# Peptides against a protein of PDB entry 6B4E, part 30

Target 1, 295 residues: chain A of PDB entry 6B4E
Amino acid sequence: TNFDKISKMFWHYKDKIAQIKQDIVLPIKKADVNVRNLLSRHKRKINPKFGQLTNSNQQLFKIQNELTQLINDTKGDSLAYHWILNFIAKAVVHQAETEVRVKPESALPLGKLTLYLLVQFPELQELFMARLVKKCPFVIGFTCEIDTEKGRQNMGWKRNNENKWEDNTSYDERMGGILSLFAIITRLQLPQEFITTTSHPFPIALSWHILARICNTPLNLITNTHFVILGSWWDAAAVQFLQAYGNQASKLLILIGEELTSRMAEKKYVGAARLRILLEAWQNNNMESFPEMSP

## One batch from the design tools (peptide; made by RFdiffusion4, then SolubleMPNN)

Design b2_p27_6_s1 (from b2_p27_6, 9 letters changed)
Fold by OpenDDE base, seed 4:
Structure b2_p27_6_s1 (fold): chain B 295 residues (1-295), chain A 27 residues (1-27)
Amino acid sequence: as target 1 above (295 residues)
Amino acid sequence: MLNLEEFQKYIEELVKEAEEELKKFSL
């Protein structure tokens, strides 16, 4: 693991977020009134759709089609198109922070929708990754110290209106929600209509990087959050990860579930305890995955 | 502003890196 490279990538995405603000978000505020009105209408139509997802494939396909149409309506104006994609990227991550954090299995329909959109609208990919990295650097295996304000900010900690940091539980849950979504995306197969025409935008190999990079992270930087997001990843993708990489996957799961938790045992992290339980369940041939969606 | 080709190339490089790590990975 080259941590310098990871750090450079992290800051690249931070710069990308700043660029998005300057080149997409702010310019739209000064755009033609017709464009602004279009985007306002579309925003209002798009925003609730993520919450309308259920465990139904039928409902998923309906929403996919509706979003596709709404996004296509903006393609006549490049700035508007990129703005709506950036909005979607933000909305998807927000949904992970709010709903997935409390109902992890909701990551499955959200992930399927997101994957579809990422393939259908490739320009969404970089926008989405930048947003993910900003909100949850764990998605690229980035970790820094959190004993400084800047460090906490870099790791996606939020402050309230009183400039007080969010509590540890809230942070852990948000990170877990976001990571669950990303993990699901990495382990999903492309929709049938795309499987032969395009490559997976965020394939299972990216899950390998998450786990490997965390395993190689200096122990002094490992927190409860690392174990929480590993547990979230486990629930979301461990079964498919094992299917993809076999014995190598098993080794890595043992490394995070046994070795990493053991090395950090003195900290008595709740997330680590949960990860141990997941490991034990696997060892007892009781590894579970999210339920499949209904027709 | 955004470069799709460069981004996709980056993802491809990550995939290749993972594949190499997988081949070498041992405990």
Scores: peptide ipSAE 0.683, ipTM 0.960, DockQ to the pose 0.872
Fold by OpenDDE base, seed 3:
Structure b2_p27_6_s1 (fold): chain B 295 residues (1-295), chain A 27 residues (1-27)
Amino acid sequence: as target 1 above (295 residues)
Amino acid sequence: MLNLEEFQKYIEELVKEAEEELKKFSL
């Protein structure tokens, strides 16, 4: 693992966020009033839809179609189109931070919706990845020290209005929620209408990077959060990961579940304990995945 | 502005890297 390369990637996405603000978000504020009004209306219609997802494929398809129409309405203006996609990227990540964190299985319908949109509107891909990395650097296996304010900010820690850091549990849950969503996306198959014409935008190989990079992370940088997000990933994607990479996947799962947890045993991390339970369940032929969605 | 082609190439490179690591991966 080349950590310098990972760092460069991280900062690339940070720069991209700044670019998005300059090139998309700020210019819209000065755009024609009709464009601004259109986007305001569309924002209000789009935002609730992510919370309307259920375990129903029928509901999913309905929302997909509605969002598709709303996004298509903006294609006549490139700036408006990119603005609405950036809004969607932010909204999806926000949904992961709020809903998926408390109900991990909700990552499945959200992930399916997101994957559909990523393929249907390819310009969403970079916008979404940049937002993910900003909020949860773990999605690319990036880790830095959190002993400094800048380090915490880089790792996605939030401060409240009193300039106090969020508590560890809140941070862990948010990171777990975001990572669950990303993990789901990486392990989902493309919708049938796209499978022969388009490559998967964020394939399972990106999950490999997450796990491998965390395994190679200096132990002094490993925290409870690392184990929490690994557990979240496990619930979301371990079954499909094993299907994809077979014996190599097994080796890596053993490394994170047994070796990494053992190396950090003295810390008695709750996340590590959970990961060991997941490993043991697998060893007992009881690896579970999220339930499939209903028709 | 964002460059879709450049981004997609970047992802492809990541995929290739993962595949190479996977082939060489040993405990």
Scores: peptide ipSAE 0.681, ipTM 0.959, DockQ to the pose 0.852
Fold by OpenDDE base, seed 5:
Structure b2_p27_6_s1 (fold): chain B 295 residues (1-295), chain A 27 residues (1-27)
Amino acid sequence: as target 1 above (295 residues)
Amino acid sequence: MLNLEEFQKYIEELVKEAEEELKKFSL
């Protein structure tokens, strides 16, 4: 693991967020009134769609089609198109922070929708990754110290209007929600219509990187959050990860579940305790996956 | 600002890196 490279990637995406603001978000405010009106209408139509997801594939397909049409309506103007995709990227991450946070299994329909959109609209991919990294650096295995305000900010900690940091539980849950979504995306198969024509935008190999990079992270930087997001990842993707990489996956799961938790045992992290339970369940041939969606 | 081809190439490189790590990985 090259941590300098990871840091470079992290800051690259931070720069991308700034560029998105300068090149997409701010310029649209000066765009033609018709374009602004179009985007305002589309924003209002798009935003509720993510909350309309259920465990139904039928509902998923409906929403996919509706969003596809709404996005396609913006393609006549490149700036408008990128603006709406950036909006979607933000909305998806927000949904992970709110809904997936409290109901991890909701990551599955959200992940399926997101994967579809990422393939259907490839320009969403970089916008989405930049937003993910900003909100949850764990998605690329980035970690820094959180003893400073800047460190906390870099790791995605939020402050309220009174400049008070969110509590540890809130941060952990929010990171878990975002990571669950990303984990799901990495382990999903491409929709049938894309399998032969498109490569997976965020394949299971990216999950490998998350786990491997965390395993190699200096122990003094490992927090409860690391174990929480590993547990979230485990619930979301461990079964498929084992299917993909076999014995090598098993080794890595043992490293995070046994070795990493053991090394940090003195900290008595609640997230680590949960991860140990997940490991034990696996050892007892009781590894669980999210249930499949209904037709 | 955004370059789709470069981004996709970057992801491909990450995949390749993971594959190489997988080949060498041992406990």
Scores: peptide ipSAE 0.687, ipTM 0.960, DockQ to the pose 0.885; fails the geometry check
Fold by OpenDDE base, seed 1:
Structure b2_p27_6_s1 (fold): chain B 295 residues (1-295), chain A 27 residues (1-27)
Amino acid sequence: as target 1 above (295 residues)
Amino acid sequence: MLNLEEFQKYIEELVKEAEEELKKFSL
């Protein structure tokens, strides 16, 4: 693992976020009133749809179609189109931070919707990745020290209106929610209609990178959050990861579940304890995945 | 600002890198 390369990628996406603000978000504020009105209406229609997801494929398809139409309505103006995609990227991540964090299985319908949109509107891919990395650097296996304010900021910690950092539990849950969503996306198959025409935008190999990079992270930088997000990933994608990479996947799961937890045992991290339980469940042939969605 | 082709190529490179790491991976 080349951590210099990972750091470079992290800062690349930070720069991308700044560019998005300058080139997409700010210019729209000065755009024609008709464009602003269009986007305001669309934003109001789009935003609630993510919360309307259920475990129903029928409902998913309905929402996919509705969003597709709304996004297509903006294609006449390139700036408007990119703005609405950036809005969607932010909204999806926000949904992961709020809903998935408390109901991890909700990552499945959200992930299916997101994957559909990523394929249908390829310009969403880089916008979405940049937002993911900003909010949850773990998605690319980046970590840094959090003993400084800048370090915490880099790792996606939030401050409230009183300039106080969020509590550890809140941070862990948010990171877990975002990582769950990304993990789900990486392990989902493309919709049948796209399999022969398009490559998967964020394939299972990206999950390999997450796990491998965390395993190679200096131990002094490993926190409870690392184990929490590994547990979230495990629930979301471990079954499919094993299917994809077989024996090599097994080795890596043992490495994170046994070796990494053992090395950090003195810290008594709650997240590590949970990961150990997941490992034991797997060893007892009780590895579970999220339930499949209904028709 | 956004370059789809470059981004997709980057993802492909990550996939290739992972596949290479998988082949060499040992405990």
Scores: peptide ipSAE 0.689, ipTM 0.960, DockQ to the pose 0.871; fails the geometry check

Design b2_p27_6_s2 (from b2_p27_6, 11 letters changed)
Fold by OpenDDE base, seed 4:
Structure b2_p27_6_s2 (fold): chain B 295 residues (1-295), chain A 27 residues (1-27)
Amino acid sequence: as target 1 above (295 residues)
Amino acid sequence: MLDLEAFNKEIEELKKEAEEELKKFSL
């Protein structure tokens, strides 16, 4: 693990967020009134779509088509197109922070929708990754100290209007929700219409990096959140990860579930305890995956 | 603003790195 590379990647996406604000978000406020009206209408139509997902593939395909049409309506104006994609990137992450955090299995339909959009609209990929890294640096295996205000900000901690940090549980749940979504995306197969023409934009290899990088993270930087997001990842992708990498995956799962938890046992992290339970379930041939979606 | 080619290259590099790590991973 090259931590310098990871840090550079982290700051690259932080810079990208600033650039997005400067080049996309702010300029649209000064755009033609017709463009602003179009985007306002589309925003209102798009927002509820993510919450309309169910365990039904039929419903998924309906929403995919609706979103595709709405996005295509903006392609006549490059700025509008990029703005709507950035909006979608933000909305998807927000859905992970709110819905997936409380119902992890909802990551599956959301992940399928997101993957479809990422392939259908390639410009969404960088926008989405930048948003993910900003909100949940764990998606690239980045970790820094959180004993400083800047460190907490870098790790995606929020402050309220009274400048008070969010509580640990809220942070852990949000990170878990975002990571669940990302994990799902990494383990999903491309839709059939894209398999022969497009490479997976966020392949299972990115899950390997998450786990490997966390395992190599200095122990003094490991927190309860690391174990929470590993547990979230486990629920979302462990079965498919084992299918993809076989014995190597097994070794890494043992490393995070047994070795990493053991090294941190003195901290008595709740997330670590949960991860041990997941390991034990696997050892007892009871590794669970999210149920497949219905037709 | 966005550089899709650069992004794709980054993902490919990450894939390659993971593949190399997988080959060497022995525990």
Scores: peptide ipSAE 0.615, ipTM 0.947, DockQ to the pose 0.902
Fold by OpenDDE base, seed 2:
Structure b2_p27_6_s2 (fold): chain B 295 residues (1-295), chain A 27 residues (1-27)
Amino acid sequence: as target 1 above (295 residues)
Amino acid sequence: MLDLEAFNKEIEELKKEAEEELKKFSL
């Protein structure tokens, strides 16, 4: 693991977020009133769609079609198109922070929708990755110290209006929610209509990187959050990860579930305890995955 | 602003890197 490379990636996407604000978000505020009105209407129609997802593929396809139409309506104006995609990227991550954190299995329909949109609208891919990295650096295996204000900011910690940091539980759950979504996306197969024509934009190899990079992270930087997000990843993708990489996947799961937890045992992290339970369940041939969606 | 080709290249490089790590990985 080259941590210099990871750091460069992290800061690249931080810069990308700033660039998006400068080149997409701010210019729209000065755009023609008709464009602004169009985007306002579309925003209002798009935003509730993510909350309308269920465990039904029929409902998923309906929402996919509705969103596709709404996005296509903006293609006549490049700036409007990119603005809508950026809005969607933000909305998807927000849904992970709010819904997935409390109902992890909701990551599956959300992930399927997101993957569809990522393939259907390739420009969404970079916008989405930038948003993910900003909100949850764990998605690229980035970790820094959180004993400084800047470190906490870099790791996606939020402050309230009183400049008080969010509590540890809130942070852990948000990171878990976002990571669950990302993990799901990495392990999903492309929709049938894209399999022969398009490569997966966020393949399972990215899950490998997350786990490998965390395993190589200096122990003094490992926190409860690392174990929480590993547990979230496990629930979301461990079964499919094992299917993809076989024995090598098993080794890495043992490394995070046994070795990493053991090395950090003195910290008595709640997240680590949960990860041990997941490991034990696997060892007893009781590894669980999210239930498949209904037709 | 956005460079899809560059982004795709980055993902492909990450895939290649993972494949190499997979080959070398041992406990």
Scores: peptide ipSAE 0.615, ipTM 0.947, DockQ to the pose 0.892
Fold by OpenDDE base, seed 1:
Structure b2_p27_6_s2 (fold): chain B 295 residues (1-295), chain A 27 residues (1-27)
Amino acid sequence: as target 1 above (295 residues)
Amino acid sequence: MLDLEAFNKEIEELKKEAEEELKKFSL
């Protein structure tokens, strides 16, 4: 694992977030009133759609179509189009932070919707990745120290209005929610209409990198959060990961489930204990995946 | 500001890197 490369990637996307603010978000505030009104209306229509997802493919397709139309309505103005995509990127991540964190299986319909949008609107891909990296650097296997304010900020920790850091449980759950969504996206097949015409924008190889990079992370930087997000990833993607990489996947799952947890046993991390339970379930041929969606 | 080509290239590089790591992991 080349940590310099990972760091460079992390800061690349941090810079991208700053660029998005400068080139997309701020300029819209000065745009024509008609454009601003259009975007305000569309924002209000788009935002609730993510919460309307269920375990139904029929409902998913309905929402896909509705969002497609709403996004297409903005294409007449490039700035408006990019603004609405950036809004969607933020909204999807926010949904992961709020809904997926408490109901991990909701990552499946959200992931399917997101993957559809990523393929249908390719400009969303970079916007979404930048938002993911900002909110949850674990998606690219980035880790830094959190004993400094800057370190915590880099790792996506939030402060409230009183400038107090969020509690560990809240942080762990948010990271788990975001990582669950990302993991789902990486293991989903492209929709049938795209499978022969485009490559997967966030392929399963990205899950490989997450696990491999965490395994190579200096132990002094490993926290309970690492184990929490690995557990979230496991629930979301372990079955499909094994299908993709076979014996190599098995080796890596053993490394995170047995070796990494053993090395950190003295810390008695709750997340590590859960990961061991997941490993044991797998060893007993009881590895589970999220239920498939209904028609 | 956005560069889809550059992004796609990055993803392809990550795929290639994973493939190489997979090979090494077999040793």
Scores: peptide ipSAE 0.618, ipTM 0.946, DockQ to the pose 0.932
Fold by OpenDDE base, seed 5:
Structure b2_p27_6_s2 (fold): chain B 295 residues (1-295), chain A 27 residues (1-27)
Amino acid sequence: as target 1 above (295 residues)
Amino acid sequence: MLDLEAFNKEIEELKKEAEEELKKFSL
């Protein structure tokens, strides 16, 4: 694992967020009133769609189609198009940190929707990745110290209006929610209509990197959150990960579930205990995945 | 501005790196 590379990647996306603000978000405020009105209407129509997801594929397809139409309506103006995609990227991540955190299985329909949009609108990919990295650096296996204000900010910690940091549980759950979504996306197959026309934008290899990079992270930087997000990843993708990489996947799962947890045993992290339970369940041939969606 | 080609290249590099790591990975 090259930590310098990971750090560069992290800061690349941080810079990208700044660029998005300068090149997309701020300029639209000065755009023609008709464009602003269009985007306002579309924003209002788009935002509720994510909350309308269920375990139904039919509902998913309906929402996919509706969003596709709404996004396509903006393509006549490049700035408007990029603005709406950036809005969607933010909305998806927000859905993960609010809904998925409390209902992890909701990552599946959200992930399917997101993957569809990522393929249908390729410009969303970079916007989405930048947002993910900003909100949850764990998606690229980035870790820094959180003993400083800047460190906490870099790792996605939030402050409330009173400038108080969120509690550890809230942070852990948010990170878990976002990571669950990302994990799901990495293990989903492309929709049938895209399999022959495009490559997977966020392939299962990215899950490999998450796990491998965390395993190589200096132990003094490993926190409960690392184990929480590994557990979230496990629930979301472990079965498919094993299917993809076989024995090599097994080795890595053992490494995170047994070796990493053992190395950190003195910390008595709740997340580590959960991960160990997941390992044991797997060893007992009881590895579970999220249930498939209904037709 | 966004650079889709650069992004795709990054993903491909990550894929390649993972493949190489997979081949060499041993406990």
Scores: peptide ipSAE 0.616, ipTM 0.947, DockQ to the pose 0.890

Design b2_p27_7_s2
Fold by OpenDDE base, seed 2:
Structure b2_p27_7_s2 (fold): chain B 295 residues (1-295), chain A 27 residues (1-27)
Amino acid sequence: as target 1 above (295 residues)
Amino acid sequence: SELEELLKELEEEEEKLEEEISHLFPY
């Protein structure tokens, strides 16, 4: 693991967030009233759609088509187009922080929708990744100390209006929700219409990097959150990960489930205990995945 | 140790997979 490279990638996307604000968000506030009105209407139509997802593929396809049309309506104005995509990126991550957090299996339809949009609108890819890294740097295997304000900010900790940090449980759950979504995206196959024409924008290799980078993280930086997100990843992607990499995947799962948890046993992390349970379930030939969506 | 050996193997695999995620390294 090249930590310098990871750090550079982390800061690249942090800078991208600042750039998005400067070049997309702020300019729209000063744009023509007709453009602003258009975007406001589109925003209102787009935002509810993420919550309308179910375990139904029919519903998914409906929403995909509706979003595609709404996004295409903005392509005549590059700034408006990028603004809508940035809005979508934010909305998807927000949905992960709120809905996936409490219902992890909802990551599957959300992930399918997101992957479709990422392929259909390539400009969404960088906007989405930047938002993910800002909110949950675990998606690229980045970790820093959280004993400083800057460190907590870098790791995606939120402050309330009273400048108080969120509680550990809230942080863990949010990170788990976001990572569940990302994990799902990495393990999904491209929609049939794209398989022969497009490469996967966020392939299963990204899951490999997450796990490997966490395993190589200095132990003094490992927290309960690391185990929570590993557990979330496991539920979301472990089955498909094993299918993709075989014995090498098994080694990595044992490394996180057995070795990493053992090294941190003295901390008695709840997340680590759960990860041990997942490992044991796998060892007993009871590894589970999210249920497939209905037709 | 077994862990060290596994970490080394994982590093080698990580490097092999670099090309698959090269688009995420625009710098």
Scores: peptide ipSAE 0.314, ipTM 0.858, DockQ to the pose 0.767
Fold by OpenDDE base, seed 5:
Structure b2_p27_7_s2 (fold): chain B 295 residues (1-295), chain A 27 residues (1-27)
Amino acid sequence: as target 1 above (295 residues)
Amino acid sequence: SELEELLKELEEEEEKLEEEISHLFPY
């Protein structure tokens, strides 16, 4: 694992967030009134769509089509188009932070929708990844110390209006929710209409990188959150990961489930205990996956 | 795109990682 490379990538996306603000978000405020009105209307129509997802593929396809049309309506203006995609990127991550954190299986329909949009609108990919990295650096296997304010900010910790940090449980849950979504995206197959024409924008290999990079992270930087997000990843993608990489996947699952947890046993992390349970379930041929969506 | 290039690099790294993991856990 090249941690310098990971850090470089992390800061690249941090810079991208700043660029998005400067080049997309702020300029649109000065755009033509018709464009601003269009975007306001579209924002209002788009925002509730993510909450309308269910375990139904039929409902998913409906929402996909509706969003596609709404996004396409903005393509006449490049700035408007990028603005709406950035809005979507933020909204998807927000949905992970709020809904997926409490109902992990909801990551499946959200992930399917997101993957569709990522392929249908390639410009969304960088915007989405930048947002993911900002909110949950674990998606690229980045970690840093959190004993400083800057360190906590870099790792996606939030402060309330009173400048108080969120509690550990809230942080863990948010990170778990975002990571669940990302894990789902990495393990989903492309929609049938894209399989022959497009490569997967966030393939299962990115899950490999998350696991491997965490395994190689200096132990003094490993926290309960690392185990929480590994558990979230496990629930979301372990079955498909094993299918993709076979014996090599098994080795990596053992590394995180057995070796990493054992190395950190003295810390008595709750997340680590859960990960051990997941490992044991797998060893007993009881590995579970999220239920498939209905037609 | 830059992202696509980065993802390609990640794929190459993934291959290396597989080899490294293989060394840690012999059959």
Scores: peptide ipSAE 0.085, ipTM 0.644, DockQ to the pose 0.095
Fold by OpenDDE base, seed 1:
Structure b2_p27_7_s2 (fold): chain B 295 residues (1-295), chain A 27 residues (1-27)
Amino acid sequence: as target 1 above (295 residues)
Amino acid sequence: SELEELLKELEEEEEKLEEEISHLFPY
């Protein structure tokens, strides 16, 4: 693992976030009143759509079509188009932080919707990835120390209105929620209409990188959160990961489930204990996946 | 796109990663 490369990638996306603010978000505040009104209306229509997802493909397709229409209405103005996509990127990640964290299986419909949008609107891809990396650097296998304020900020820790850091449990759950969504996206097949015409924008290989990079992370930087997000990833993608990479996937799952947990046993991390249980379940031919969506 | 280039680099890294972890489980 080349950690210098990972660091460069992390900072690339951090810079992209700054660029988005300067080039997309701030300019819209000074844009024509008609454009601002359009975007305000569209924002209000788009925002509730993510909460309307169910375990139904029929409902998913309905929402996909509605969002597609709303996004297409903005294409006449490049700035408006990019603004609405950035809004969607933020909204999707927010949904992962709030809903997926408490109901991990909700990542499946959200992931399907997101993947559809990423393919349908390619400009969303970089906006979404930048938001993911900002909120949850684990999606690219980035880790830094959290003993400093800057380190915590880089790893996506939030402060409340009193400038107090969020509690460890809240952080772990948020990271788990975001990573669950990302893991789902990486293991989903493209929608049928795109399979022959488009490459997957966030393929299963990205899951490989997450696992491998965490395994290679210096042990002094490994925290309970690492095990929590690995467990979240496992629930979301382990079955499909094994299908994709076979024996090599098996080796990597053993590496995270057995070797990494063993190396950190003295810390008695709750997340590590859970990951060990998942490993044992797999060894007993009891690996579970999220239930498939209804027609 | 910049993302496509990054993904291509990641694919190359994946092949290397397979080799890197192979020695951890020789049996």
Scores: peptide ipSAE 0.078, ipTM 0.636, DockQ to the pose 0.094
Fold by OpenDDE base, seed 4:
Structure b2_p27_7_s2 (fold): chain B 295 residues (1-295), chain A 27 residues (1-27)
Amino acid sequence: as target 1 above (295 residues)
Amino acid sequence: SELEELLKELEEEEEKLEEEISHLFPY
């Protein structure tokens, strides 16, 4: 693991967030009233769509089509188009922080929708990745110290209006939700209409990188959150990961489930305990995946 | 694209990942 490269990637996306604000978000505030009105209307129509997802593929396809139309309506203005995609990127991550956090299996329909949009609108990919890295650096296997204010900020910790950090449980759950979504995306197959024409924008290899990079992370930087997000990843993608990489996947699952948890046993992390349970379940041939969506 | 570059970097890393973490396995 080249941590210098990971750091460079992290800061690249941090810079991208700043660039998005400067070149997309702020300019729209000063744009023509017609453009602003268009985007406001579209925002109001788009925002509820993510909450309308169910375990139904039919409903998913409906929402995909609706969003596609709404996004296409903005293509005549490049700035408006990028603004709406950035809004979608933010909304998807927000949905992961809220809904997926409490109902991990909801990552499946959300992930399918997101993957579709990422392929349909390639410009969303960079915007989405930047948002993911900002909110949950674990998606690229980035970890830094959290004993400083800047370190916590870099790792996606939030402060309330009283300038107090969020509690550990809230942070862990948010990170788990975001990571669940990302994990799902990495293990999903492209929609059939794209399989022959497009490469997967966030392939299963990215799950490999997450696990490997965490395993290579200095132990003094490993926290309960690392185990929480590994558990979230496990629920979301372990079955498909094993299918993709076979014996190599098994080794890596053992590495995180047994070796990493053992090395950190003295910390008595709750997340580590859960990961041990997941490992044991797998060893007993009881590895579970999210239920498939209905027609 | 920036993402394509990222994916290329990740691909290059993936080829080495197993070897890089092999020492972490109990033998």
Scores: peptide ipSAE 0.067, ipTM 0.625, DockQ to the pose 0.095

